# Designs tried in a protein design run: peptides against a protein of PDB entry 6RGO. Part 40

Target 1, 392 residues: chain A of PDB entry 6RGO
Amino acid sequence: MALKLLGFNQDATCFSVISSNKGVTIYNCDPFGKCFELEKSTSNDEELDFLVEMLFSTSLIAVVDKTIGASKRKKLKIVNTKRKATICELTFPHEIMDVIMNRKIICVVLKSDQIFVYDISCMKLLRTIDVRGEKLKSTSKFRNSEAVGDIGVRVSLSTDNNSILCYSSYSKSDKENAPLNDIVVFDALKCIQINVLPAVHQSNIVCIACSPDGMLMATASEKGTIIRVFKTIDTENDEPILVNEFRRGSRPSRISEMKFNHDNTLLACVGESDTIHIFALPVTTTEADANEDDTLQQSSHSLSSSINGLQYISKGLANRFGKIIVSKIPTQSQQRHVAYIKIPENAKYRIGFPKDTTNTIHICGEDGNYLVYSIPRNEVGPCTLVKSNTFD

## One batch from the design tools (peptide)

Design b1_p16_1_s1 (made by RFdiffusion4, then SolubleMPNN; from b1_p16_1, 5 letters changed)
Fold by OpenDDE base, seed 3:
Structure b1_p16_1_s1 (fold): chain B 392 residues (1-392), chain A 16 residues (1-16)
Amino acid sequence: as target 1 above (392 residues)
Amino acid sequence: SEEEEYAEKIFEELEK
């Protein structure tokens, strides 16, 4: 059967799948099994397309039916899975491209490059973000939607209550075809822009991940060879905003998803390649967590031996005009993965990090495999398969 | 769970 993966929820306790025969199915990860099913309303052999975003392990989901006609593609439904009922419906002026949520915020991305930010508790509109900005309204002929592939606004939201939204924006270059290579960091609760990272890649950004706490973000371009990790907020300390640059590979390959683990020690990436890559991040000891117990300190020492290469982030000349020049980290200082998972060629996979186990990764494939891997702590190498289940 | 109780409160607010 043709499966289409929608992804894991915020804490990787559930994942959602489109089955051509059944419609949308949500699986629980532990204990493994179906927790919700949305039956296909139409007998037509039309290719099913949905957006589904789940509020953690709760009965609250946001659903967009993209299968049938231009009218449904503009509708967001809030569904109670326990009651199998639509609680509310929102209609947008344009097709919905993405939906993300946490406990506080829903963000809806439109084909118009607009982001609608809602308070989830009452579905009140807090902000409309126009990523094209007011100046481009005159000259943006609608790029004929046929030939311009998956170049759109990318978003990621922190899973915590701080609700840090990272999104791709158009560079201010006078070129008619400005790339989506800027990042905006936005406080979704206060509805304020907190940072702008200009020209973080040379080409369009196709993947963004925000850390669970919103303190870090990762970016990948359409080349998918380099992943960059940034601080979302300028610290008062003269610390560089670019904290890491990782090499996924030498060959161009699209990255479809990236995720941080819950303690910001790992970044995973998946895409069109036969390999999920896991990178280690330096443990930023925030002074605040110095009061919780001694047990976590022992794991940080063994990974520190591979991280010693970070000493020469030269003070990137903050050019007098406030342009953050992302100095290319020399290829010799580009960190490789610390762990990897081999996946079938041409199988689309999704990734998730469970909250309770920082060295465990959940993955699921359009091949019908749900797999749990242990990440090695003390060595660079393959992850170990811990659990496997199949779904249809 | 506290999260499910929070989701139920959201539903109660959206049903008004």
Scores: peptide ipSAE 0.674, ipTM 0.970, DockQ to the pose 0.874
Fold by OpenDDE base, seed 2:
Structure b1_p16_1_s1 (fold): chain B 392 residues (1-392), chain A 16 residues (1-16)
Amino acid sequence: as target 1 above (392 residues)
Amino acid sequence: SEEEEYAEKIFEELEK
């Protein structure tokens, strides 16, 4: 059967798939099994395409029928899975490209490069973000959708209640073909821009991940060779803070998804390659816990990877062109993965980190495999398969 | 669950 993966929910307790024969199925991860099925409304042999976002493990889902020829590509449905009923329907002026949610916010990304931000509790529109801005509207030749790689706006939302929205934006270059290589950090609740990270890559950003707490973001370009991790809110001398630069590989390969674990210690990436890569992040010791005296001498051999000083080469070459704020981390300081998972060639996989186990990763494939892996803590190597299930 | 009770409150508000 042809399966298409929709992905995991926010806490990796569920994942969604499209089955050619059945329509949309939501699986529970533990205990493994079907928790919801949305039957195919049409007998046509059309390739099914859907967006499905689940509110954690609840009966609330957002659904978009993106099937070719469907008049529904502009409609967001809020569905109660227990009642099997559509509770709310919103219609948009353009095709829906993406939907993301947390407990507070739904963001709807349109083909027009607009982001509609809603209060989930009442489906009230809080903000419309026009990523093209007013000036670029005149040159909106709809990119012909037939070009392999229609680069649209990418979004990621924190899974917490702070509702930090990261989105890709067009660089301020006077070029008609400005890349989507800026990041905007937005407070979705207050509807304020918090930060702007200019030119974080040389080409369009195709993948963004926000940390669960919204304090970190990861970015990857069309090249997918380098992943950059930034602080979202914090700045140093009004400049963006680059925390890490990871090398996925030397060969170009698209990254389709990235995820942080729940404690911001790991970043995973998946895409067109035969390998899921897992990177270690530095533990930001918040200075707060230094006071309690409890003498438990557990010899944490901190792998003191000598963070040889980021020499802030503050060389004030005030060259007139846009401040490429991202000081190239020296190629020598590009960290590689600490762990990996091999996946079948040409199989699309999705990833999720469960809340309760910071060293466990959930993955699912269009090959019908749901797999749980343990991530090694103290060694660089393969992840260990802990559990496997199959779905159809 | 508290999360499901929250989803039910959202549904009650959206049905008005």
Scores: peptide ipSAE 0.679, ipTM 0.971, DockQ to the pose 0.866
Fold by OpenDDE base, seed 4:
Structure b1_p16_1_s1 (fold): chain B 392 residues (1-392), chain A 16 residues (1-16)
Amino acid sequence: as target 1 above (392 residues)
Amino acid sequence: SEEEEYAEKIFEELEK
């Protein structure tokens, strides 16, 4: 049967798939099994297409039927999976491209490059973000959204209650074909723009991941060779803080999904390549203010070794237009993966990190495999398969 | 679960 993956929920406790014969199925990861099924309403041999976003492991899902007719593609349904009932239906002016949620917010991305931000608790519209409207203020030409390939606004939302929304925006270039290579960081609850990261890649951003706490963001372009990790909120001298630059590979390959683990120590990526890559992030020691009063005087002379780290400022030509974030990270120090998983060629996989086990990754494939891997801590190498299940 | 009770409260609010 043809399977299409919709992905994992926020905490990787569930994943959703489209089966050509059955419709939408949601699986629980542990214990492994079907938890919900939305039957196919039509006997037609039409290719099923859906968006499904689940509120963690709850009975609340957002569903968009993209299979048949332009009207359904504009409808978001809030469904109670226990009752198999539509509780709320919203209609949008344009086709829905993506839906993302947490405990506070639903974001709906339209083909018009608009993001509708809702309070989930009452489905009240908090904000409409018009990413094209910002572009039109800078550039007079509408890109017809029929332009070549899956280039649209990308979004990622923190899974915490702070509800940090990261989205791709058009660079303020006087060029008619401005790329989607800016990132906006947005407080979705307060509806305030927090930060703008200009020109984080040279080409359109095709993948974004926000950390669960919203403090980090990973980005990848159409080339998919370099992944950049930034701080979302913090800036240094009004400039974006690049935390990491990772090399996925030397060959161009599209990244379809990236995710942080729950403690921000790992970043995983998957896409069109035969390999899931897992990168280690430096542990930001939050200085826990251990206010423990213990006065012990010991005078030990800390030798201030002045490590003159030669900042190789690659003087890339600062052409007069937008400051490309020149990676201060030397190309030789581009960190490779610390771990990897081999997947079948041409199989689409999705990834998820469970909350309780920071060194475990869940993956599922259009080949009908649900796999749990252990990530090595102290060595660079393959992940170890811990659990395997199949679905149809 | 506390999350499911939260989802149920959302449903109760959306049914009004």
Scores: peptide ipSAE 0.668, ipTM 0.969, DockQ to the pose 0.867
Fold by OpenDDE base, seed 1:
Structure b1_p16_1_s1 (fold): chain B 392 residues (1-392), chain A 16 residues (1-16)
Amino acid sequence: as target 1 above (392 residues)
Amino acid sequence: SEEEEYAEKIFEELEK
């Protein structure tokens, strides 16, 4: 059977899959088993496609039927999984490309590069963000977006109640083909733009991850060779703060998903490569807890690699080509993964970090494997398989 | 769970 992975929920307690014969199935991770099934409504041999976003471990899901020929690609359903009932339905002017939620907000991304922001508690529209609308003031040509393939607005939302929305935006270049290489940071609750990170990559951004607390974001371009981590809210002299630059690899490979763990100590990435990469983030000691004097001497060999040197945003090389504001971190200061998982070639995987175990990662594959790995703490190396289950 | 009770409150609001 062909499986298509939808992904993990916010806390990696559940994951969703499409089975060609069954429709949508949601699995619980522990204990492992089916918790919900949405039966195929159509007898057609059409390849099933859905978006499913689950509100943590709850009975609330958002569902979009994206199946070809289904007149439902513009419809968001809020479904109660316990009742197996649609509670409400929203219809959009354009095809739904993505849906993301937390306890406060649902964001709906349309093929029109619009983001609809809703208060989840009442499904009230708070804001429509038109990512193209700022560009349309300069260039009236709706070039048929048919020729610019799989590149649309990417979004990520913090899983906390602060509801920090990060989205890709078009650079302010007068060029008709401006890349989606800016990031906007948006307070989804207040409906206020907090920050703009211009030209964070040279090419379109294809993957964004927001940290659970909304304080960090990770970005990857179409090249997928470099991952950049920025502060979302904080700026230095009105300039974006680059916290980390990670090298996934030397060869181009699309990154499909990135996630932070719940304590912002790890960033995982997965995509078209045979390898899930896990990177260590520097623990940002918030200076606040420095006051409690408790003398416990435990010699944690801090890998105090002196990251102090990254403060030199070299002002100088405003060279003639469009201002890449993000100074290229020298290749020597680019961090590698601290851990990895080998996955089957051509199998798509999804990743999730469980809340209770910061050194554990959940992965699931279109090969029907659900796998739990332990992440090594003290050495660079492979993750250890702890648990495996199969699904169909 | 508290999260499920929150989801039920959302459903009650959306059913109005």
Scores: peptide ipSAE 0.672, ipTM 0.970, DockQ to the pose 0.905

Design b1_p16_1_s2 (made by RFdiffusion4, then SolubleMPNN; from b1_p16_1, 5 letters changed)
Fold by OpenDDE base, seed 4:
Structure b1_p16_1_s2 (fold): chain B 392 residues (1-392), chain A 16 residues (1-16)
Amino acid sequence: as target 1 above (392 residues)
Amino acid sequence: SKEEEFAEEIEKKLLK
């Protein structure tokens, strides 16, 4: 059967797929099994296309049927999976390209480069972000989105209640073809722009990940050779803080998804390559207030591995026009993966990090494999397969 | 679960 992966939920407890014969199916990860199925309403052999965003492990999902007709592609349905009932329907002026949510916010990305931000609790529109309108204010000429293929506004939302939204925006360049290479950090609850990271790549950003707590973001361009990790909120001298620069590979390859683990110690990436890459992040010791007394002497073998090489290259070369060029970390200081998973060539995979096990990664493939891997802590090498399941 | 209770509260608000 042809499977199309939709992805994991926010905590990797569930994943969703499109089956050509069944429609949308949601699987629970532990215990592994089918928990929901939305049957195909049409007998036609048309290729099914859906967006499905899950609200964690709850019975609520957001669904967009993209299979038939331009009108359906503009409709968002909130569905109770237990009752198979639509509880809310929203219609948009343009085709829905993406939907992301947490416990507070739903963000709907349109083909018009608009982001609609909703309070999930009442489906009240909080903000319309017009990334296109910002471009028109900064650039005299409109580029039709259709001529750019798969290049559109990318978004990522923190899974916490702070609801930090990261999105790609058009660079303020006098060039007619300004790339989507700026990042905006937005408080989705307060509807305030927190930060702007200008020109984080030389080409369009095609993948963004926000950390679960919203403190970090990862970005990749259409080249997919370099991943950059930034602080979202914090700035040094009004300049963006580049925390890490990772080398995925030497050859161009599109990154389709990136995820942080729940403690911000790992970043995983997947895409068109035969390899899922996992990178180690420096542990920012948040000085948690040293108040409560409880004596458990668990031996802190601080692996003080001398990561001396994190030059915080805060020195963006301020170009003559006040544009921060994120200084390229020298190729010799670009960190490689600490762990990897080999996947079949041409198989699309999705990734998720479970909340309670920071050294475990969940992956699923359009080949019908759901796999759980253990990530090595103290060595650079392959991940170990812990659990395997199949789905159809 | 606390998450399902939250989902039920959302549903109850959206159906009004």
Scores: peptide ipSAE 0.475, ipTM 0.928, DockQ to the pose 0.870; fails the geometry check
Fold by OpenDDE base, seed 2:
Structure b1_p16_1_s2 (fold): chain B 392 residues (1-392), chain A 16 residues (1-16)
Amino acid sequence: as target 1 above (392 residues)
Amino acid sequence: SKEEEFAEEIEKKLLK
């Protein structure tokens, strides 16, 4: 059967798939099993396409029917999975491209490069962000985005209650074809722009991940060769802080998804390549106020030895024109993965990090495999398969 | 669970 992966929920306790025969199915990860099935409304051999965003392990999901020919591509439904009932329906002026949520906020990304931010508790519109309207303050005509197939605004939202929204924006370049290579950091609750990271890549950003706490973000361009990690809120001399620059590979390959683990110590990426890459992040010791006394020798088995080459390249050469020259870390000093998973060629995979186990990764494939891997702590190498299940 | 209680509170607000 043809499977299409929708992805994991925020804490990797569930994942969703489209089955060509069954419609949308949600699986629980542990114990493994079907939790919900949305049956096909039509007997037609039409290729099913859906967006499904889960609210953690709750009975609430956001659903968009994107099936070709369906007049529903502009409709967001909030569904209770236990009752099999639509509890809310919203209609948008344009096709829905993405939906992301946490316990406070739901963000809806439209084909118009608009982001609608809602308070989930009452479905009140808090903000409409017009990513093109910010560009149109520069003379660039609306190129009908119908022809630019797969390039659109990318978003990521923190899974915490702070609700830090990171989104791709158009560079301020007067060029008609300004890339989506800026990042805006936005407080979705207060509806305030916190930070702007200009020109974080040379080409369009195609993947963004926000950390669970909203303090870090990862970005990848269409080339997918380099991943950059930035602080979201913190700046140094009004300049963005580049924390890490990782090399995924030498060959161009699209990254489809990135995720941080719960404690911001790992970043995973997946895409069109035969390999899931896992990178180690430096533990930012927040200077917790060292009240002197309690010498509890928690043996921090520091991943210390291999990470010593992280010079904080805080010194972006601010060029006289306020362009952050992200210093090209020499190719030899770019960090590689600390761990990897080999996946079948041509199988699309999705990734998730469970909350309770910082060294475990969940993956699922359109090949019908749900796999749990242990991530090595002290060595660079393959992840170890811990559990496997199949789904159809 | 606290999450399901939260989901029920959302549902009760959205059905009004």
Scores: peptide ipSAE 0.451, ipTM 0.922, DockQ to the pose 0.833
Fold by OpenDDE base, seed 3:
Structure b1_p16_1_s2 (fold): chain B 392 residues (1-392), chain A 16 residues (1-16)
Amino acid sequence: as target 1 above (392 residues)
Amino acid sequence: SKEEEFAEEIEKKLLK
């Protein structure tokens, strides 16, 4: 059967798929099995397209029917899966492109480059973010070019209660075709912009991941060769906002999804390539008072030495040229993956990190495979397959 | 579970 992957939930306890014959199906990861099915409402041979966002392992899901010809692409439904009932329905002025949620917030991304931020507890609109801003309203004929359909505002939300929203924004360049290469960091609860990261890539940002705690953010451009990791908040200490730069590969390849693990020690990426890449993040040892004594010379080869090429452009020059966050980092400072998973060519996969096992990754494919891998700790190499299941 | 209780509380607020 043709499967389309929707993704894992926030804690990788469930994943959702579209089956051409059945409609939307949700699977539980452990014990593995079908836990919910949303039947296809139409007998037509139309290719089903849905957005489904799960609220963790709960019976609540957000659903958008994006099927071609369906007059429902502007409707968000909150559904109770146990009752098979629609609890809430919202209608938007434009097509819904993405929906993300946590225990506090729902964010709805529209084709108009607007983000609607809601309090989940009452479905009250907290903010409408217009990413194009007021200046572009006059001259922006809708990019009616069907070919540009994949370049829109990208978003990621922290899974915690801090509800840090990261989104791509247009650069302030007077060019008619300004790239979506800025990042805005936004407190979705307080509705306050925390930070702006200008020109984090040379081309449009196509993938963003926020850490579970909202302290880190990863970005990838259309090239998908370099992944950058940033702090979301400017620390008072002159610490670089750019904390990591990872090289996925030398060849361009689209990254479709990135995720941090629950302790911010790993970043995984998946996309059009035959390989899921897993990168190690430097553990920011908070200098807790390590009292003097125990000389256990575990030679933690501090990978710290190679980041020295970040020329701190002093705060004084930043006022004249803006925050140049991406200095020319020497190509030698780009870290490779520490672990990988080989996947079939042309199979779309999704990734998830379970909460309880920081060195385990869940993956699922449009090939009908659900796979659990162990991530090696002490060596660079392949992940080990721990569990496999199939779904249809 | 605490998460199911939380979802039931949200549902109970959205249905009012």
Scores: peptide ipSAE 0.476, ipTM 0.929, DockQ to the pose 0.885
Fold by OpenDDE base, seed 1:
Structure b1_p16_1_s2 (fold): chain B 392 residues (1-392), chain A 16 residues (1-16)
Amino acid sequence: as target 1 above (392 residues)
Amino acid sequence: SKEEEFAEEIEKKLLK
């Protein structure tokens, strides 16, 4: 049967899939098992397409039926999985492309490049962000959406209560074909723009991950060769702070998903390649904890000492045309993965980090595999398979 | 769980 992966929830306690015969199924990771099913309402041989966003391990999900008819694709349902009941329904002017949530906020991304920000506690609209609106004042040409491929606004939301929203935006260039290569950092609670990172890649951004605390953001372009990690809020001389630049590979390959672990020590990426890559992040010691005098001389030569994360002040090289371009870290300073997982080349995988085990990664595949891997701490190498389950 | 209790509170608000 064809499976389509929807992904893990925020804490990787559950994952959701579309089964061609069953509809939407949600699985618990531990104990492994089916916890919810949304049955296919129609006998039609139409390919099932859904968005499902879970509110952590709760009985609340946001669901969009993208399978049948333009009206359903514009409809968000909040469903209680235990009661199998719709508790709220919202209709949008355009097709829903993505839904993301935390304990405070629901963000709904439309095909119109609009982001609707809601207070989850009352489903009150807090803000409509029009990512095109700043540009449309200059050029009334509706790009026929057919000729612009699978490039839309990408979003990521912090899983904490700070509710830092990162989204891709169009560069301010007067070119009709400006790429989605800027990032906006937005406080979704206060409904204020915090930061703008201009031209973080040369091409459209296709993947964004926000850290759980909202302090870091990872970005990848259509090329998927380089992953950049920025501070979200902090700036240096009004310039974006580039914390890391990782090399996934030398060959172009789309990154479909990235995730930080819960302590911001690891960044994983998955996509069209046969390899999940895991990168180590430098532990940003917040200067505050330096005062506890705990003299424990444990002589463990952690290899962490040699990565003096040179804060490369990305001096935005003002290109001759006044565009700030994030300075590329020299290729020699580009870090590679510390760990990897080999996956089937033709199987789409999704990734999640469990909260309680920072060195564990959950993965699931359209091949019907749910796998738990241990990430090596002290060596560069393959992850070790710890648990395997199958689903259909 | 505290999260499920929170979800039940949200549900109770959305059903009003």
Scores: peptide ipSAE 0.439, ipTM 0.921, DockQ to the pose 0.911

